# Peptides against a protein of PDB entry 5EIB, part 319

Target 1, 366 residues: chain A of PDB entry 5EIB
Amino acid sequence: VDLEPGTMDSVRSGPFGQIFRPDNFVFGQSGAGNNWAKGHYTEGAELVDSVLDVVRKESESCDCLQGFQLTHSLGGGTGSGMGTLLISKIREEYPDRIMNTFSVMPSPKVSDTVVEPYNATLSVHQLVENTDETYCIDNEALYDICFRTLKLTTPTYGDLNHLVSATMSGVTTCLRFPGQLNADLRKLAVNMVPFPRLHFFMPGFAPLTSRGSQQYRALTVPELTQQMFDSKNMMAACDPRHGRYLTVAAIFRGRMSMKEVDEQMLNVQNKNSSYFVEWIPNNVKTAVCDIPPRGLKMSATFIGNSTAIQELFKRISEQFTAMFRRKAFLHWYTGEGMDEMEFTEAESNMNDLVSEYQQYQDATAD
Target 2, 366 residues: chain A of PDB entry 5EIB as posed
Amino acid sequence: VDLEPGTMDSVRSGPFGQIFRPDNFVFGQSGAGNNWAKGHYTEGAELVDSVLDVVRKESESCDCLQGFQLTHSLGGGTGSGMGTLLISKIREEYPDRIMNTFSVMPSPKVSDTVVEPYNATLSVHQLVENTDETYSIDNEALYDICFRTLKLTTPTYGDLNHLVSATMSGVTTCLRFPGQLNADLRKLAVNMVPFPRLHFFMPGFAPLTSRGSQQYRALTVPELTQQMFDSKNMMAACDPRHGRYLTVAAIFRGRMSMKEVDEQMLNVQNKNSSYFVEWIPNNVKTAVCDIPPRGLKMSATFIGNSTAIQELFKRISEQFTAMFRRKAFLHWYTGEGMDEMEFTEAESNMNDLVSEYQQYQDATAD

## One batch from the design tools (peptide; made by RFdiffusion4, then SolubleMPNN)

Design b2_p28_4_s2 (from b2_p28_4, 18 letters changed)
Fold by OpenDDE base, seed 1:
Structure b2_p28_4_s2 (fold): chain B 366 residues (1-366), chain A 28 residues (1-28)
Amino acid sequence: as target 1 above (366 residues)
Amino acid sequence: DKVKELLEKLKKEIEEERKKREEERKKE
């Protein structure tokens, strides 16, 4: 789904364009112009019913519908505005199904779109209320991984999207292969989301290896485990050491010893015990899938529900507040039928979310 | 253009605040 036809043509012409049904390509003509309000109230609102018709059709064809998965950007107008509209409408129609998102967070390092803090804040307000699971994929973290870890001098959107794809493939491993931990979206939510509003995950992937070192690197379970818990491998621009893990899931892929995985996972928890909450028992879950990802012998994917995720929201909130105090660009949103009150409500809800994470970070076991 | 000037100021402030946060993260 997109409000711009050119993006859909690019997907259709791509190497995997044929895996999607032609009738499931729903697109607009005008785009959202990087405006959340255009995505949510005008251009997106005109297209949403056509998307919902496709969603209904595909849902009816499912033998066992677990839920929905949305991939979108929070910095743009379509992914943010129309994406959150779709989430709202799908939740209204399917209140008993899991809503899962891969939400790409904006960064001034990657995009020059000035209104991204507005689009992101307005989107997060919707995600807090209408999603069960949100993987926070931060363009800042992706850029830093590409530059610092992968040694790419000029990271491209292709390089960033490769990391996103690897992460998405990793976190969905349990859904795609039988006999795994978190084999369904609801079980994942039960294991990962101790509090309804605290459903924002920091994903991580290992191995992250530069092209020049790939040939010489042995992939071992200890190395994967260490990298997976390394703050530099997080796809969200948060330092887990500045917070506490509420819950963690680790998904290993490839032929490896389960015993070795369990030993290394225990060792990393013990070494990092100060970074876990003590009052959630068995808050680390591990899965092993014998099927490696394409082109790798072994991988590990990390899913962390950490109070450190508040750093991401604080970053967006600070940028939002700086713009909003000046009423910068508000006329582009109000001109599409938005009220300034919705900005204030979105800001307030994000600040409340930050406060909730901080409360649980400071909570001690009595 | 006053809008362009405001945009440049805002970009600069956001970048300065980002640098400050990055420096704070390096000290911790």
Scores: peptide ipSAE 0.022, ipTM 0.426, DockQ to the pose 0.016
Fold by OpenDDE base, seed 4:
Structure b2_p28_4_s2 (fold): chain B 366 residues (1-366), chain A 28 residues (1-28)
Amino acid sequence: as target 1 above (366 residues)
Amino acid sequence: DKVKELLEKLKKEIEEERKKREEERKKE
């Protein structure tokens, strides 16, 4: 789905364009112009019914509908505005189904779009209320990985999207292969989300590989485990050491010893025990899939529900506040039918979320 | 012109806050 036809043509002409049904390409003629309000109230609202018709058709064709997965950006107008509209409409129609998102967080390192903090804040407000699970894929973290770790002098969207695809492949492993931990979206939510509003995940991946670089280095289970818990491998620009893990899932792929995985996972938990909440028992889950990712012998994917995720929201909030105090660009949103109060409500809800994470960070076992 | 000036100020403020956060992360 896109408000611009050119994006759909790129997907259709791509190497995997044939895996999608032609009738499932829904697109508009007028893009959102990086405006959340255009995506949510005008251009996106005109297209949403056509998307819902496709969603209904595909949902009816499922033998066992678990829920929905949306991949979208929060910095643009389409992914943010129309994406959150679509989430809301799907939630209304399917209130008993899991809503999962891969939400790409904006960064001024990657985009010069000035209104990204508005689009992100307005989107986060919707995601807090209408999603069950949100993977925070932070363009700032992706850029920093590409630049610092992969030593790419000029990271491209292609480089960032490679990391996104590796992460998405990792976190969905348990859904695609039978007999794994978190084999369904609901089980993932039960294991990872102790409180309904605290459903924003910090993903991580090891090994970090650039496109076309075959890492000939055979990683060991200890190396994978260490890298997976390294802050430099996190796809969100948060330091886990500045917070506490509520829950963790680790997904290993490839032929390896389950015993060795369990030993290394126990060792890393013991070494980092101060960074876990003490009042959630068995808050680390491990899965092993014998099928490696393409081009790798083994990998590890990390899913962390950490109170450190508040650093990401604080970053967005600071940027939002700097613009909103000056009423900068508000007329572009109000002109599309938004009220200024919606900005204040979104800011308030995001600040409340930050406060909730901080409370659980500071909570000691009584 | 005022919009461009405001944008430049905002970009500068964002970059300054980013640098502060990066410096704080290096001290820890």
Scores: peptide ipSAE 0.020, ipTM 0.552, DockQ to the pose 0.016
Fold by OpenDDE base, seed 2:
Structure b2_p28_4_s2 (fold): chain B 366 residues (1-366), chain A 28 residues (1-28)
Amino acid sequence: as target 1 above (366 residues)
Amino acid sequence: DKVKELLEKLKKEIEEERKKREEERKKE
């Protein structure tokens, strides 16, 4: 789905374009112009019924519908505005199904779109209310990984998208292979989301190595375990050491000893015990899949529900406030039928979420 | 502070976009 036809043509002409049914390409003509309000109330609202018709058709063809997975950007107008409209409409029609998202967070290091803080804040407000699980994929963190860890002088969208693809493949491993922990979306939500609003995850992937160092690096379970808990490997721009993990899932892929995995996972928890809440028992889940990712002998994927995710929301909130207090660009949103009240509600809800994470960070076992 | 640096960049971008709009309005 897109409000611009050129993106659909690029997907269709790409090496995987034939995997998708032609009738499942739903697109507009005018685009959202990086405006959340165009995506949500005008251009996106004109297209949403056609998307819902396709969603219904595909849902009816499922033997067992678990829920929905949306991949979208929060910086643009289509992914943010129309994406959150779709989430709302799907939630209304399928209230008993899981809503899962891969939400790409904007960064001024990657994009020069000045209104990204508005689009992101308005989107986060919708995600808090209408999703069950959200993977926070931060372009800031992806850029920093590419530059600092992978030693890429000028990271491209291709380099960032490679990390996103590896992460999405990792976190969906349990859903794609039988007999795994968290084999369905609801089971994942039960294990990862202790409180309904606290459903924003920081993903991480190991191994991350520069091209020049790959040939000299042994892949071992201890090294994977150490790296996936390293703050530098988090794909959300927050430091886990500044918060506490509510819940963690670790997904190992490749041929390895289950005993060695369990020993290393116990060791990393014990070494980092101060970074876990003490009042949630058995809050670390481990899965092992014997099938490695393409081009690797083994990998580990991390899913963290941490109170440190508040750093990401604080960054967006500060940028939002800097623009909104000056009413900068606000007329482009109000001209599409939005009220200024919706901006203040979205800001308030995101600040409340930050306060909730801080409250649970400071909570002690009574 | 990384957040402070990003906020200063954003302020500069807002001011540049404002100047561009003022120049476009002077050409009409």
Scores: peptide ipSAE 0.009, ipTM 0.284, DockQ to the pose 0.017
Fold by OpenDDE base, seed 3:
Structure b2_p28_4_s2 (fold): chain B 366 residues (1-366), chain A 28 residues (1-28)
Amino acid sequence: as target 1 above (366 residues)
Amino acid sequence: DKVKELLEKLKKEIEEERKKREEERKKE
């Protein structure tokens, strides 16, 4: 789904374009122009019913519908505005189904779009209320991984999207292979989300290797375990050492010893015990899939529900507040039918979310 | 258990603080 036809043509003409039904390509003629309100109230609102018709059709074809997965950006107008509208409409129609998102957070290092803080804040407000699980994929973290870890001098959107794809493949492994831990979206939510509003996950992936070092890197369970807990491997621009994990899931792929995985997972928890809340027992879940990802012998994907994720929301909030206090660009949003009060509500809800994370970070069992 | 009681307490405290902030905002 897009408000611009050119993106759909690129997907359709791509190497995998034929795996999608032609009728499932829903697109507009006029883009959102990086405006959340245009995506949510005008251009997106005109298209959303056509998307819902496709969603209904595909849902009816499912023997056992678990829920929905959306991939979108929060910096643009389409992914942010129309994406959150679609989430809201799907939630209204399917209130008993899981809503899962892969939400790409904007970064000034990747985009110079001035209104991204507005789009992101307005989107986060919707995600807090209407999603059950949100994987926070921060373009800043992706850029830093590409530059520092992968040794790419000029990271491209293609390089960032490769990391996103690897992460998405990792976190969905348990859903695609029967008999695994967290084999359905609801079980994942039960294991990962102790509090309904605190459903924002920090994903991580291992191995992350530069092209020049790939030949020299042994892929072992200890190395994968160490790397997936490394702050440098987090796909969200926050340091897990500045917070505490409420819950963690680790998904290993490849032929490996379950015993070795369990031992290494226990070791990493013990080494990092100060970064876990002590009042949630058995808050680390591990899954192993014998099928490796394409081109790798082994991989590990990390899913962290950490109070450190508040750093991401604080960054967005600070940028938002700096613009909103000056009433910068507000007329572009209000001109599309948005109320100025929605900015204040979104800011307030995001600040509440930050406060909630901080409260649970500081909470003790005694 | 103690964990359940703590979680219920924390949820209540968060909800009360949210309501307080909402009431303060309605007075401005």
Scores: peptide ipSAE 0.000, ipTM 0.309, DockQ to the pose 0.792

Design b2_p28_4_s3 (from b2_p28_4, 9 letters changed)
Fold by OpenDDE base, seed 3:
Structure b2_p28_4_s3 (fold): chain B 366 residues (1-366), chain A 28 residues (1-28)
Amino acid sequence: as target 1 above (366 residues)
Amino acid sequence: AAVAEHLAKLRAAIDAARAARAAARAAA
């Protein structure tokens, strides 16, 4: 789905474009112009019913509908505005189904779109209320991984999207291979989300290896385990060491010893015990899938529900507040039928979320 | 049981704090 037609042609012409039904390409003509309000109230609102018709049709064709998975950017107008409109509408129609998102967070280091803090804040407000599981994929973290870890001098959107794709493949492994831990979206939610509003995940992937060192790197369970818990491998721009994990899932792929995985997972938990809440027992879950990803002998994917994710929301809030206090560009949003009060509500809800994470971080077992 | 009770207490405290923040915003 897009508010611009050119994106659909790019998907259709891509290596996997033929896996999608032609009728499932829903697109507008005018675009959102990086404006959340255009995506949510005008251009996106005109297209949403056509998307919902496709969603209904595909849902009816499912033998067992678990829920929905959205991939979107929070910096642009389409992914943010129309994406959150779709989430709201789907939640209204399917209140008993899981809403999962891969939400790409904007960064001033990657994009020059000045209004991204508005689009992100308005989106987070919707995600807090209408999603069950949100993978926070931060463009800043992706850029830093590409630059520092992968040794890419000039990271491209293609390089960032490769990390996103690897992560999405990793976190969905259990959904695609029956009989594993978190084999459905609801089980994942039960294991990962101890508190309904605290459903924002920090993903990570291993191995991350520069092209120059790829030939020399042995892929071992200890190395994967160490790397996936490394703060530098987190695809959200927060440091897990500044917070506490509420829950963690680790998904290993490839032929490996389950015993070795369990030993390494125990070792890494013990080494990082100060970074876990003590009042949630058995808060680390491990899955192993014998099928490796393409081109790798083995991989590990990390999913962390950490109170450190508040650093991401604080960054967005600070940027938002600095713009909103100046009333910068507000007329672009209000001119699309948005109320200025919605900005204040969104800011307030995000600040509440930050406060909730902090309170759970500071909570001790009594 | 003890963990469930602890989590329930934490949830109640968070919900109370949220309600207090919401009330403070409505009064401002």
Scores: peptide ipSAE 0.025, ipTM 0.537, DockQ to the pose 0.855
Fold by OpenDDE base, seed 2:
Structure b2_p28_4_s3 (fold): chain B 366 residues (1-366), chain A 28 residues (1-28)
Amino acid sequence: as target 1 above (366 residues)
Amino acid sequence: AAVAEHLAKLRAAIDAARAARAAARAAA
């Protein structure tokens, strides 16, 4: 789905374009112009019914519909505005199904789009209310991984998207292979989301591999475990050491000893015990899939529900507030039918979410 | 080219299987 045709043509012409049905390409002509309001209330609203018709058709064709998975950017107008409109409409029609998202967070290091803080804040407001699981993929973190860890002098969107694809492949492993922990979206939600609003995940991947660097040595289980819990491997720009894990899932892939995995997972928890909440028993889940990712002998994917995710929301909120106080570009949104109140409500809900994470961070076992 | 052809065949097979299941449900 896009409000611009060029994206669909790029997907269709790509090496994987044939996996999608032609009729499942729904696109507009006008684009969103990086405006959330165009995505949500105007251009996106005109297209949403056509998307819902496709969603219904695909849903009816499922033997067992678990839920929906959206991949979108929160910085743009289409992914943010229309993406959240779609989430809302799908949730209204399928209230009993899991809504899962891969939400790409904007960064000033990656994009110069001045209104990204508005688009992100307005989107997060919708995600808080209308998703069950949200993987926070932060362009800040992706850029930092590419630059600092992968030693890419000038990270490209191609480099960032490689990390995203590896992470998405990792977190969906349990859904794609039989007999795994978290084999369905609902079980994942039950294991990862102790509180309904606190459904924002920090994904991480090990080994961090660049495109074409097949030469990454086969990591050992200890090295994978250590790297997976390293803040430098997080795809969200948060330091887990500044918060506490509510829940964690680790997904190992490749031929390895389950015993060794369990031992290393216990060791890393014990070493990092101060960074876990004590009042959620058995809050670390481990899965092992014998099937490695393509081109790797072993990998580990991390899913963290951490109170440190508040750092991401604080960053966006600070940028939002600095713009909104000046009413900078606000007329671009109000001209599409938005009220200033919607901005205030979105800011408030994000700040409430930050406060909720902080409360659970500070909560003792008593 | 070979990957694209394989993916096209896979898509067609998935679509055929879905259509067959839909028809079976409509006949039941």
Scores: peptide ipSAE 0.033, ipTM 0.438, DockQ to the pose 0.010
Fold by OpenDDE base, seed 4:
Structure b2_p28_4_s3 (fold): chain B 366 residues (1-366), chain A 28 residues (1-28)
Amino acid sequence: as target 1 above (366 residues)
Amino acid sequence: AAVAEHLAKLRAAIDAARAARAAARAAA
């Protein structure tokens, strides 16, 4: 789905364009112009029914519908505004299904779009209420991984998207292969989300290796485990050392000893015990899938529910507040039928979310 | 071209922010 046709043509002409049904390409003509309100109330609202018709048709064809997975950007008007409209409408129609998102967080280091803090704040407000699971992906973190870890001099969107695809493949491993931990979206939510509003995940992937070093790297369970818990491998621009893990899932792929995995997972927890909450017993879950990802002998994917994610929301909130106090560009949103009160509600809800994360970070076992 | 330009701006902004963080750490 897009409010611009050019993106859809790129997908259709791509090497995998044939895996999608032609009728499942729903697109607008005008775009959202990086305006959340255009995506949510005007241009997106005109297109949403056509998308819902496709969603219904595909849902009716499912033997066992678990839920929905959305991939979107929170900085742009389409992914943010129309994406959150779709989430709301799907939640209204399918209230008993899991809503899962891969949400690309904007960074001022990464985009010249001045209104991204508005689009992100308005989106986070909707995601807090209408999603069960949100993987936070930060373009800054992806770029830093490409440059620092992968040693790419000039990272491309292709390089960033490769990291996203590897991560998405990793976190969905348990859904795609029978007999795994978190074999359905609901079990993932139960294991990862101890508090309903605190469903924002820090994903990570290992191995991350530069092309020049790949031939010299022996992939081992200890190395995967160490890299997976390294702050430099997080796909969200947060340092886990500045918070505490509420829950963690680790998904190992490839032929390895389950005993060695369990030993390394215990060792990393013990070494980093100060970065876990002590009052949630057995808050680290581990899965091992014998099927490696394409081109690797083994991998590990990390899913962290950490209070350190508040660093991301604080950064967005600070930028939002600095613009909103100046009433900068508000007329672009209000002109599309949005109320100024919705900005204040979204800011308040995101600040409440930050406060909730901080409260659980500071909580001790009684 | 547009993707390359966006990525170049992205690079410049990340480098500037790294420099600012390095300067802030050196001043602290």
Scores: peptide ipSAE 0.000, ipTM 0.211, DockQ to the pose 0.014; fails the geometry check
Fold by OpenDDE base, seed 1:
Structure b2_p28_4_s3 (fold): chain B 366 residues (1-366), chain A 28 residues (1-28)
Amino acid sequence: as target 1 above (366 residues)
Amino acid sequence: AAVAEHLAKLRAAIDAARAARAAARAAA
């Protein structure tokens, strides 16, 4: 789905374009112009029914519909505005199904789009209310991984999207290979989301290796485990050492000893015990899939529900507040039928979310 | 039981703090 036709043509002409049904390409003509309000109330609202018709058709063809997965950006107008409209409409029609998102957070290091803080804040407001689980993929973190860890001097969107793809493949492993810990979306939500509003995950992937070091790196369970818990490997631009994990899931892939995985997972929890809440029992879950990812002997994927994720929302909130106090560009949104109160409500809800994370971070077991 | 009680106490405190912030915003 896009409000611009050119994106759909790029997907269709791509190496995997043939895996999608032609009738499942729904697109507009005018785009959202990086405006959330165009995506949510005007251009996106005109297209949403056509998308819902496809969603219904595909849902009816499922023997067992677990839920929905949306991949979108929060900095743009289409992914943010129309994406959140679509989430709302799907939730209204399928209230008993899981809503999962991969939400790409904007960064000034990657995009010069001045209104990204508005689009992100308005989107987070919708995601807090209308998703069951959201993987926070931060373009800032992806850029820093590409530059610092992968030694790419000038990271491209292709380099960032490679990390996203590896992470998405990792977190969906249990869904694609039955018999694992998180075999369905609902079980993932039950294991990862102790509080309904606190459903924003910090993903991570291992191994991350520069091209120059790839030939010299052994892939071992200890190295994967250590790298997976390293703050530098988080796909969200927050330091888990500045917060506390509410819940963690680790998904190992490849031929390895379950015993060695359990030992290394216990060791890393003990080493990082100060960064876990003590009042949620058994808050670390581990899965092992014997099927490695393509081109690797083994991998590990991390899913963290951490109170440190508030750093990401604080960054967006600070940028939002700096623009909103100046009423910068508000006429672009109000001209599409938005009220200024919707900005204040979105800011308020995001600040409430930050406060909730902080309260759970500071909570001690009595 | 102790964990459930702790979680309930935390939820109540968060809800109270949210209500207080909402009231403060409505009064401003």
Scores: peptide ipSAE 0.025, ipTM 0.558, DockQ to the pose 0.826; fails the geometry check

